# Ledger of designs, part 68: peptides against a protein of PDB entry 1IK9

Target 1, 211 residues: chain A of PDB entry 1IK9
Amino acid sequence: MERKISRIHLVSEPSITHFLQVSWEKTLESGFVITLTDGHSAWTGTVSESEISQEADDMAMEKGKYVGELRKALLSGAGPADVYTFNFSKESCYFFFEKNLKDVSFRLGSFNLEKVENPAEVIRELICYCLDTIAENQAKNEHLQKENERLLRDWNDVQGRFEKCVSAKEALETDLYKRFILVLNEKKTKIRSLHNKLLNAAQEREKDIKQ
Target 2, 207 residues: chain A of PDB entry 1IK9 as posed
Amino acid sequence: MERKISRIHLVSEPSITHFLQVSWEKTLESGFVITLTDGHSAWTGTVSESEISQEADDMAMEKGKYVGELRKALLSADVYTFNFSKESAYFFFEKNLKDVSFRLGSFNLEKVENPAEVIRELIAYALDTIAENQAKNEHLQKENERLLRDWNDVQGRFEKAVSAKEALETDLYKRFILVLNEKKTKIRSLHNKLLNAAQEREKDIKQ
Target 3, 195 residues: chain B of PDB entry 1IK9 as posed
Amino acid sequence: MERKISRIHLVSEPSITHFLQVSWEKTLESGFVITLTDGHSAWTGTVSESEISQEADDMAMEKGKYVGELRKALLSVYTFNFSKESAYFFFEKNLKDVSFRLGSFNLEKVENPAEVIRELIAYALDTIAENQAKNEHLQKENERLLRDWNDVQGRFEKAVSAKEALETDLYKRFILVLNEKKTKIRSLHNKLLNA

## One batch from the design tools (peptide; aimed at target 1 I181)

Design b2_p24_6 (made by RFdiffusion4; failed a check: the pose's geometry)
Pose (drawn by RFdiffusion4):
Structure b2_p24_6 (pose): chain A 207 residues (1-76, 81-211), chain B 195 residues (1-76, 83-201), chain P 24 residues (1-24)
Amino acid sequence: as target 2 above (207 residues)
Amino acid sequence: as target 3 above (195 residues)
Amino acid sequence: SLDEVKEEADTLDESLLEEDTDSV
């Protein structure tokens, strides 16, 4: 059981703001209850599933395509106008295309015997919604703070692992350099003794 | 300017639900407006910064402690009474085995309740709209952080596994370069023996 | 072994770090 409460402007009353409450079960296609309120009175009407299928036929529209129009118009490039007569309780709305507009929906609403009960329930639903949302935003705020920390934690763990690697790498190389360079000292020494022995042979050949 | 709308029950009408709307600027301490509505009529009252502190004196409570009790009682066990004839509104606090009048307000019946009710409903719808948008923004950040975390965690796994492959990998190379030096040394030695 | 290399590098003159060596 779902519902949407939207504010709307009626052409015959651009001064005051009205509220439209649409409620259904699963989908609009299966039917819906519509209620209009000015904060004092309330007018209600119902639209059955069969009435929706018929209206779609009378409008030469694919049924799902028609329900889509109802969703954009009633549940809040698509321009829609709303009219209501307190004298007749007739409620209709049109879709305004280029130079051509057309009747999209019409409802004969009935003035409600207990407007206050309807208005109180509506406000109550809104306050419950505000409440459910806050609880959710709080749950997400905490999850957000947890992740901000869990990242900072592992980020530090990362920097440490890298810094530990660099310290170990230079440490190994330092030891390598020492050993390698000791050998080089032997090579240079041997190499030079050899040269010396070549220059000595060369001197015996020459004298 | 902030506001809180609470659903309450009056002692003289536990059947019907009323709505209490409290509005203020910065802190209740500087005064506030309180409105009571049953969805048909509405009663309003203004409580000045001067009256509030005055009440803090009659009680002998620090203006802070007193405002604190109001926040708990009015912004949502607290009991509420209202007489439509006198427009007098008062509420009490109920502890174990005792209760006491906590405060009262002389409200006045509003001339255009529908206007008040319409503004209240409008506020709720805006709030629902702002809250749903924040739920989205925080939902995405929760996603970005989830991804960012997996990234770094992956970097950590790769980094630690590298530090553990370093000694073994570098030592092989060192053996290689070192074995070359030795060979040279041997060949030199052998040459010196030639001569 | 790597242990023997570490012991030998501990006994060697540090002035050898000043000389040029082959890259590992």

Design b2_p24_6_s1 (made by RFdiffusion4, then SolubleMPNN; from b2_p24_6, 8 letters changed; failed a check: the pose's geometry)
Amino acid sequence: SLEEIKEKADKLDESLLKEETDEI

Design b2_p24_6_s2 (made by RFdiffusion4, then SolubleMPNN; from b2_p24_6, 10 letters changed; failed a check: the pose's geometry)
Amino acid sequence: SLEDIKARAAELDESLLEEETDEI

Design b2_p24_6_s3 (made by RFdiffusion4, then SolubleMPNN; from b2_p24_6, 8 letters changed; failed a check: the pose's geometry)
Amino acid sequence: SLEEIKEKADKLDESLLELETDEI

Design b2_p24_6_s4 (made by RFdiffusion4, then SolubleMPNN; from b2_p24_6, 9 letters changed; failed a check: the pose's geometry)
Amino acid sequence: SLEEIKERAAKLDESLLEEETEEI

Design b2_p24_7 (made by RFdiffusion4)
Pose (drawn by RFdiffusion4):
Structure b2_p24_7 (pose): chain A 207 residues (1-76, 81-211), chain B 195 residues (1-76, 83-201), chain P 24 residues (1-24)
Amino acid sequence: as target 2 above (207 residues)
Amino acid sequence: as target 3 above (195 residues)
Amino acid sequence: SEEEEFEAAVAEFDEEYEEILAEE
């Protein structure tokens, strides 16, 4: 059981703002209840599933395509106009294309006996919605704060692992260099003794 | 300018639900407007910064402590009474085995209730709209942080596993280079023996 | 400088390691 409460402007009353409340079960296609209120009175109407299928036929439209138009227009490049007569309680709306507009929907609403009850329920629904949302935003705020920390934690764990690696790498190399260079000292020593022994022979060949 | 709209029940009409709307600037301490509505009529009252502090005196409470009680009672066990004839509004606090008048306001019937009701409904719809948008923004940040975390965690796994492969990998290379030096030393020594 | 001598000894170590792999 869903609903949408939207504000709308009627052509015959661009000064005051009205409110449109549409409620259904699962899908608009199965039918819906529509209520119009100016904050004092309320007018209500119902549209059955069969009435929707028929209206789509009379408009030469694919049924789902027609319901899509109803969703854009009633549940808030597509320009829509709304008219209402308090004298007749007739409510209709048109889609305004280029130089060509057409009747998209018409409802004979009935003035409600208990406007206050309807208005109170509407406001109550809105306040409940505001409430459910805040609870959700708070749940997400905490999850947000938890992740900001869980990242900072691991980020530090990362920097430490890297810094530990660099310390270990340089530590190993330092030992290596010592051992390797000790050998090099021996090589140079041997190499030079050899040279010396070659220069000695060379001297015996020459004298 | 902030506001809070609460649903309440009046003692003289537990059947019907009323709505209490409280509006202010910065803090209740600087005064506020309170509006009561049943969806048909509406009653309003203004409470100045001067009256509030005055009430803090009649009670002998710090203006802060007194404003605190109002926040709990008016912005949402608290009891509410209203007489449509007198327009007098008062509320009390109920503790274990006692109750006491906490405050009152002389409200005045509003001339155009529909205007007030329309503005109240409009505010609620805007609030719903803003809140739904924030729920999206925070929802995505929750996603970005989830991804960013997995990234770094992966970097950590890779980094730690590297530090553990380092001693073994570097020691092999050192053996290789070292074995070369030794060979050279042996060959030199052997040459020296030649001569 | 001692740091430069250290870097030059790491570079020489990498070069000798690559020569060994080339001869193989």

Design b2_p24_7_s1 (made by RFdiffusion4, then SolubleMPNN; from b2_p24_7, 13 letters changed)
Fold by OpenDDE base, seed 5:
Structure b2_p24_7_s1 (fold): chain B 211 residues (1-211), chain C 211 residues (1-211), chain A 24 residues (1-24)
Amino acid sequence: as target 1 above (211 residues)
Amino acid sequence: as target 1 above (211 residues)
Amino acid sequence: SMEEEFERQIKEFEEELKKIEEKK
């Protein structure tokens, strides 16, 4: 089961933070359990897939679009833009919420809730879920941190090897050219020496012909 | 202010999960506020630095060691090893906890708490803190995930550049040696040609002398 | 290796030159 807890403000009790828990199987479209609490009392209701479909039809909205709006309202909480307004009557146990647009407000959904007989158990379970979620997220954070440190070490290692490879390539090129120039100069000197010996031999022969 | 919430079981109410909140400034040694709740009632007490010092003295324990045991008991919760036992009387508002060792149990500390008049406010604030902590940890996880993805891309990039550098070094070495061998062979041919001309000139001169 | 071939070619060239110098 998937679960989301949101902090909401009710129009009837704007000074008291309420918590909206939504629990569902795989998709919100298949139905969900809604729980409302103020830390003293709790109210719960089940919303079926058929009720979601009926509300979409009553709104003349495509079901996928309607479920998309439900997800934004019920799982994101009232974001900082107050796009969603929540209403609840403790007397009737009637919960409804509206989407506020610039020029229009419209009812997005309504649910009948039932007062929970033992709200303390629901509240304890809610706190347990929060603590378990914190522990899971901390473990994920520690894992990601260790992986980050590993990747950083691996990056620094290969970067250092790359820099050494670049330097070694430049050094190799320079060394090979120096060696080659030395050898070429020796051979050039030898060629010059042999050429001079040939010239001298030719000059001596020309002298011997001239007796 | 630093804060930790732990799930505990009381000896008096083992079937009811209680939540132990500890709040402190910088170090637990400087004193802390303890809050106990069962999701219906709440109890709070302040423990001063002097009370911590007195309890350490009463135990004949070094203060740093005592504070270290307090930290383990109050901030870790009862770990899976049930090393710490928590006791609370709702009648006396007396809270005490024990460390259980293989052969001995000893009282680690005791505090007088006061019943909170508005437990719902304390519970709401506790849930708010849990939700805020979840949001902070989620943001940290998203940040670390993005950084890990960046580091992985950067590692793959430099690894690919390194492999290209290695291949380019080997190709450079091979190409330079090939060029040098070609030039050397040209010079060898020239030296051999000059040497043969010298030998021929010497042989012709020896013929002219015999002539 | 190409290095070994280059060093061999240098050495052979030096030996040929030495033989030319020893023969005068």
Scores: peptide ipSAE 0.083, ipTM 0.827, DockQ to the pose 0.163; fails the geometry check
OpenDDE base, seeds 1, 2, 3, 4: peptide ipSAE 0.052, 0.050, 0.049, 0.050; ipTM 0.825, 0.824, 0.824, 0.824; seeds 1, 2, 3, 4 fail the geometry check

Design b2_p24_7_s2 (made by RFdiffusion4, then SolubleMPNN; from b2_p24_7, 14 letters changed)
Fold by OpenDDE base, seed 4:
Structure b2_p24_7_s2 (fold): chain B 211 residues (1-211), chain C 211 residues (1-211), chain A 24 residues (1-24)
Amino acid sequence: as target 1 above (211 residues)
Amino acid sequence: as target 1 above (211 residues)
Amino acid sequence: SMEEEFKKEIEEFEEELKKIEEKK
């Protein structure tokens, strides 16, 4: 089961932060349980897949698009944009929310909630879920931090080996060419010496033939 | 200001999870504000640095050691070990906690709390803090994940360059030696040819002298 | 190795040159 808790402001109680919990299985489209609390009272309702489909039809909206709007309204938490307005009557237990666009405001959804008899249990469970989520996220953060430190060490090790390889390649090339030039020059000198000896011997023989 | 929320079980109400909030400035030694809630009622007390020092003295414990025990009791959350037992009287508003060792249980601290008039505000603020902490930890988690993905890419890039450098070094060495051997063998052949011509010329001259 | 082969080829050539110089 997936769960999201968001803080919301009700139009009727703008000075009091309310908490909207939504719980669902796999997808919000299959239906969800909605819980509203002010930290003293709690209200809960179940929204079925059929109700979601009916509200989409009543709006003349495709179901996937409507569920996408529900997800933005109910699960995002109040993003910085007052795009969604929440209304709740404690008397009628009627909850509805509107999408505010520049030129148009429209009701996106409406639910009848029931007042919870023991709101303290709901509130305690909500706080427990928050604390569990904090602990899970902290453990994940510590794991990711250790992995980052490992990856950084591994990167530095390979980088250092790479730099040594580059330097060793350049040194090898330079050394090999220097050695080759020395040997080649020695052999060139020997060839020149032998060639001169051959020329001298030929000149002497030409002198000996000329008596 | 630092804050920690923990779930605890009171000996008097073992079936109801309570929440213990501790808030302090920099160090717990300087004093702290303690808040206890069951999701319906809340109780708050302030513990001064002088009270902490007095409790340490009454226990004949060094202050740093005592504060270390307070930190373990009040800030750890219930670790899996029932090392700390919490007691609270709703009638007297007296809160005390004990450390349970194998052979010895002893009172570690005791505080008078005051019942909060508007517990809903305290509970809402506590939930807000939990939600803020979740959001902060999620943002940190997403950042660390992106950094891990970056470091992994950077490692793969350097590793691939390193492997190419190794292969290029080996190829360079092999190519240079092959070229050098070819040139050297050409010069050897030339030297051998010139030497043979010189020997033949000397032998012909010796024949001409004997003639 | 190619280095060892190159070194060997140089040494053999120097020995051949030395034998040529000793034969005069």
Scores: peptide ipSAE 0.073, ipTM 0.824, DockQ to the pose 0.152; fails the geometry check
OpenDDE base, seeds 1, 2, 3, 5: peptide ipSAE 0.068, 0.042, 0.042, 0.039; ipTM 0.825, 0.822, 0.822, 0.822; seeds 1, 2, 3, 5 fail the geometry check

Design b2_p24_7_s3 (made by RFdiffusion4, then SolubleMPNN; from b2_p24_7, 10 letters changed)
Fold by OpenDDE base, seed 5:
Structure b2_p24_7_s3 (fold): chain B 211 residues (1-211), chain C 211 residues (1-211), chain A 24 residues (1-24)
Amino acid sequence: as target 1 above (211 residues)
Amino acid sequence: as target 1 above (211 residues)
Amino acid sequence: SEEEEFEKQKKEFEEELEKIKEKE
């Protein structure tokens, strides 16, 4: 089961933070359980897939679009833009919410809730879920941090090897050219020496012809 | 202010999960506020630095060691080893906890709490803190995930450049040797040609002398 | 093979280079 807890403000009790829990199986479209609490009382209701479909039809909205709006309203909480307004009557146990647009407000959905007999159990379970979620997220953070440190070490190692490879390539080129020039100069000197010997031999032969 | 919430079981109410909140400034040694709740009622007490020092003295324990045991008991919760036992009387508002060792149990600390008049406010604030902590940890996780993805891309880029540098170094060495050998062979051919000319000149001179 | 001839020429070149270094 998937679960989301949101902090909401009710139009009837704007000074009291309420918590909206939504629980569902795989997709919100297949139905969900809604729980509302103020830290003293709790109210719960089940919304079926058929009720979601009927509300979409009553709105003349495509079901996928309607479920998309439900997801934004119920799982994100009232974002900082107050796009969604929540209403609840403790007397009727009637919960409804509206989407506020610039020029129009419209009812997005309505649910009948039932008062929970033991709200303390629901509140304890809600706190347990929050603590368990914190522990899971902390473990994920510690894992990601260790992986980050590993990747950073591995990056620095390869970067250092790459820089050494670049320097070694430049050094290799320079060393090979220096060595080549030395050998080439030796061969040039030998060629010059042999040319001088040829010139001397030619001059001696010209002397022998002149007796 | 730093804060930790732990799930605990009371000896008096082992079937009801309680939540122990500890709040402190910088260090637990400087004193703390303790809050206990069962999701219906709440109890709060302040423990001063002087009370912590007195309890350490009463135990004949070094203060740093005592504070270290307080930290383990109050901030870790009862770990899976049930090393710490928590006791609370709703009648006396007396809270105490024990450390259980293999052969001995000893009282680690005791505090007088006061019943909170509006437990719903304390519970709502506790849930708000949990939700805020979840949101902060989720943001940290998303940041670390993005950073890990960046580091992995950067590692793959440098690794690919390093492999290309290694291959380019080997190719450079091979190409330079080929070029050098070609030039050296040209010079060796020229030396051989000059030696043959010298031999021919010497043979012609020997013919002229016999003539 | 051309490769064996290249390696032979490389070795001869390296030996000529070592002989130059030993004379300096």
Scores: peptide ipSAE 0.015, ipTM 0.807, DockQ to the pose 0.799
OpenDDE base, seeds 1, 2, 3, 4: peptide ipSAE 0.013, 0.008, 0.013, 0.013; ipTM 0.807, 0.806, 0.806, 0.806; seeds 1, 2, 3, 4 fail the geometry check

Design b2_p24_7_s4 (made by RFdiffusion4, then SolubleMPNN; from b2_p24_7, 10 letters changed)
Fold by OpenDDE base, seed 4:
Structure b2_p24_7_s4 (fold): chain B 211 residues (1-211), chain C 211 residues (1-211), chain A 24 residues (1-24)
Amino acid sequence: as target 1 above (211 residues)
Amino acid sequence: as target 1 above (211 residues)
Amino acid sequence: SHMEEFERQVKEFEEELEEIKKKE
């Protein structure tokens, strides 16, 4: 089961923060349980897949689009302020919410809730869920932090090896060229010396033929 | 101000999860506000630095050690089960806690609490804090995840550049040696040819002299 | 580059050797 708790303001009680809990199985489309609390009283209702389908039909909205709007209204938490307006009557236990667009506001959905007999249990369970979620998120944060530190060490290691490889390549190239130039110059000198000896020998032979 | 909310079980009400909120400025040693709730009622007390010092003295414990025990008892959250036992009387508003060791249990501290007139406000604020903490931790998780993905990309980039550098270095070395061997062999062949010409010229001259 | 300079020096040397071979 998935769960989302959101802070909401009711039009009837704008000074009192309310909490809207929605719980569902895999997708909101399959139905959900909605719980509203003011920290003293709680109200709960179950919304079936059939009711969601009927509300979509009554709105002349495609089901997937309607469920998308429900998800934005009920699960977005800190959505943009004022896009969704929540209304609840404690007397009738009637909950309804509106979507406010630039030029048109319309009712998106309505639910009949029931007052919970033991609101303290619901509130305790809600706080437990929040604390468990905090602990899970903290454990994930600690894990991700350790992974970041590992990845940074690994990056620094390979970066240092890369820099050494670049420097070693440049040094190798320079050293090889210097050594080869020296060897080539030695061979050039030897070839020049041998040519001069051949020229001298040819000149001496031409002199010896001319007596 | 720092805050920690912990789930606790009271000896008097073992079936009902209670929540212990502790709030303090920088260090627990400077004093703290303690709030206890069962999701319906709330009790609050302020513990001063002087009271902490007095409790440490009454226990014949060094202040830093005592504050360390307070931190473990009141802030550890899911510490090892059964190390700390919490007791509260709703009638007297007397809160005390014990440390259970293998061979000895002792009272670690005691506080007089006051029943909160508007527990719903305290509970709403507590839930708000939990939701805000969840949002902050989620934002941190998303940030750390993005950083991990960045570091992994950066590592893959430098690793690929490093592998190319290694291959390029090996290729350069091999190519240079091959080219130089060819040039050296050519020059050796030329030197040998010139020596043979010199030897032949000397032999012909020796024949011409004997003739 | 050092390679280009090396190749230039090799070529100049080969040309000098060919000129010497044409004169014998």
Scores: peptide ipSAE 0.029, ipTM 0.816, DockQ to the pose 0.101; fails the geometry check
OpenDDE base, seeds 1, 2, 3, 5: peptide ipSAE 0.029, 0.023, 0.028, 0.027; ipTM 0.815, 0.815, 0.814, 0.817; seeds 1, 2, 3, 5 fail the geometry check

Design b2_p24_8 (made by RFdiffusion4; failed a check: the pose's geometry)
Pose (drawn by RFdiffusion4):
Structure b2_p24_8 (pose): chain A 207 residues (1-76, 81-211), chain B 195 residues (1-76, 83-201), chain P 24 residues (1-24)
Amino acid sequence: as target 2 above (207 residues)
Amino acid sequence: as target 3 above (195 residues)
Amino acid sequence: EEEEDEEEWAEWDAELEEAEEKID
């Protein structure tokens, strides 16, 4: 069981704001209850599933395509107008295309005997919704703070692992250099002794 | 300007639910407006900064401690009473085996309740709208952080596994370069022996 | 360093070869 409470402007009363409450089960296609309130009185109507299928036929529209129009218009490039007569309790709304508009929906609402009960329930539903949401935002705020920390933690663990690698790399190389260079000393020494020996022979061939 | 709308029950009508709306600027300490509604009628009252502190004196409580009790009682065990004839509103605190009057307000019946009720409903719908938007923003951030974390964690796994492959990999190369030096040294030595 | 050493070692070998040639 779902519902949507939207605010709307009636052409015959652009001054005051009204509220539209639509409630259904699973889908709009299966039928819905619509309630209009000005904060004092309330008018209610029902639309059965068969009535929706029929209205879609009378409008030359694919049923799902028609329900889609109802969703955009009632559950809040698509321009819609709403009219209501307190004298008749007739409620209709049209979709305004280019130079051509058409009746999209019509409901004969009935004035409610207990407006206050209806208004109180509506406000109560809204307050419950505000409540459920806050709890959710709080749960997400905590999860947010947990992740901000869990990142900073691992980020530091990362920097340490990298820093440890660099220290170890330079440490290994330093040892290497020492050993390698000691050998080079021996090579240079041997190399030079050899040359010396070659110059000595050369001197014997020349004298 | 902030406000809180609470659902309450009056002692003289546990059947019907009423709504208490409290509004203020910065802190309750500087005064606030309280409105009571049953969805048909509405009663309002203004409580000045002057009256609040005055009450803090009659009680002998620090203006802070006193405002604290109001926040707990009015912004949501607390009991509420209202007489539609007198428009007098008072609430009490109930502890184990005792209860006491905590405060009261002389409210006045509002001339256009529908206007008040409409504004209250409008506020709730806006609040629902803003809260749903924040739930989305925080939902995405939760996602971004989840991804960012996996990234770095991966970098850490790769980094640690590298620092464990380093000693072994670098030592092999060192053996290679070192063996070259030795070969040279041998060949030189052998040459010197030639001569 | 490794490349320099290799070049220096090639030069030494060339000097030794030349000395041998002269003797020869």

Design b2_p24_8_s1 (made by RFdiffusion4, then SolubleMPNN; from b2_p24_8, 13 letters changed; failed a check: the pose's geometry)
Amino acid sequence: EEKEEEKEEKEFEKKLKELEENIK

Design b2_p24_8_s2 (made by RFdiffusion4, then SolubleMPNN; from b2_p24_8, 13 letters changed; failed a check: the pose's geometry)
Amino acid sequence: EEEEEKKEEEEFEKKLKELEERIK

Design b2_p24_8_s3 (made by RFdiffusion4, then SolubleMPNN; from b2_p24_8, 12 letters changed; failed a check: the pose's geometry)
Amino acid sequence: EEEEEEEEEKKFEEELKKLEERIK

Design b2_p24_8_s4 (made by RFdiffusion4, then SolubleMPNN; from b2_p24_8, 14 letters changed; failed a check: the pose's geometry)
Amino acid sequence: EEEEEKKEEEEFEKQLKAIEERIK

## One batch from the design tools (peptide; aimed at target 1 Y177 N185, target 1 (a further copy) K187)

Design b2_p25_1 (made by RFdiffusion4; failed a check: the pose's geometry)
Pose (drawn by RFdiffusion4):
Structure b2_p25_1 (pose): chain A 207 residues (1-76, 81-211), chain B 195 residues (1-76, 83-201), chain P 25 residues (1-25)
Amino acid sequence: as target 2 above (207 residues)
Amino acid sequence: as target 3 above (195 residues)
Amino acid sequence: AEEEAEEEFDEFFEEQDEAFDEAAA
């Protein structure tokens, strides 16, 4: 059981704001209850599933395509106009295309005997919604704060692992350099002794 | 300017639900407006900064402690009474085995209740709209952080596994380069022996 | 990636050789 409460402007009353409450089960296609309120009175109507299928036929529209139009118009490039007569309780709305507009929906609403009960329930539903949302935003705020920390934690764990690697790398190289360079000292020494021995032979060949 | 709308029950009508709307600027301490509605009529009252502190005196409570009790009682066990004939509104606090009058307001019946009710409903719908948007923004951030975390965690796994492959990999190289020096040393020594 | 790390290691110690020879000269 779902519902949507939207505010709307009627052409015959651009001054005051009205409210439209549409409620259904699963889908609009299966039927819906519509209620109009000005904060004092309320007018209600029902649209059955068969009535929707028929109206789609009379409008030369694919049924799902028609329900889509109802969703854009009633559940809040697509321009829609709304009219209501308190004297007849007739409620209709049109889709305004380029230079051509057409009747999209019509409802004969009935004035409600207990407007206050309807208005109180509506406000109550809104307050419950505001409440459910806050609880959700709080749950997400905490999850947000947890992740901000779990990142900072691992980020530090990362920097440490990298820093530890650099310290170990330079440490190993330092050892290596020492050993390698000791050998180089021997090579140079041997190499020079050899040279010396070549020069000594060379001197015996020459004298 | 902030406001809180609470659903309450009056002692003289536990059947019907009323709505209490409290509005203020910055803190209740500087005064506030309270409105009571049953969805048909509405009663309003203004409580000045002067009256509030005055009440804090009659009680002998720090203006802070007193405002604190109001926040708990009015912004949502607290009991509420209202007489439509007198427009007098009062509420009490109920503890174990005792109760006491906590405060009262002389409200006045509003001339155009529909206007008040319409504004209240409009506020709720805006609130629902803003809250749903924030639920989206925070939902995405929760996603970005989830992804960013996996990233770094991956970097950490790769980094630690590298530090553990370093000693073994560098030592092999060192053996290779070192073996080259030795060979040279040997060949030199052998040459020297030639001569 | 492994060949590159080998080349860098060989080049670092070739440069050490050159620098050690120039210090002896």

Design b2_p25_1_s1 (made by RFdiffusion4, then SolubleMPNN; from b2_p25_1, 13 letters changed; failed a check: the pose's geometry)
Amino acid sequence: MEEERDKEFFERVEKEDKKFDEELA

Design b2_p25_1_s2 (made by RFdiffusion4, then SolubleMPNN; from b2_p25_1, 16 letters changed; failed a check: the pose's geometry)
Amino acid sequence: DKEKRDKEFFDFFKKLDKEFDEKEK

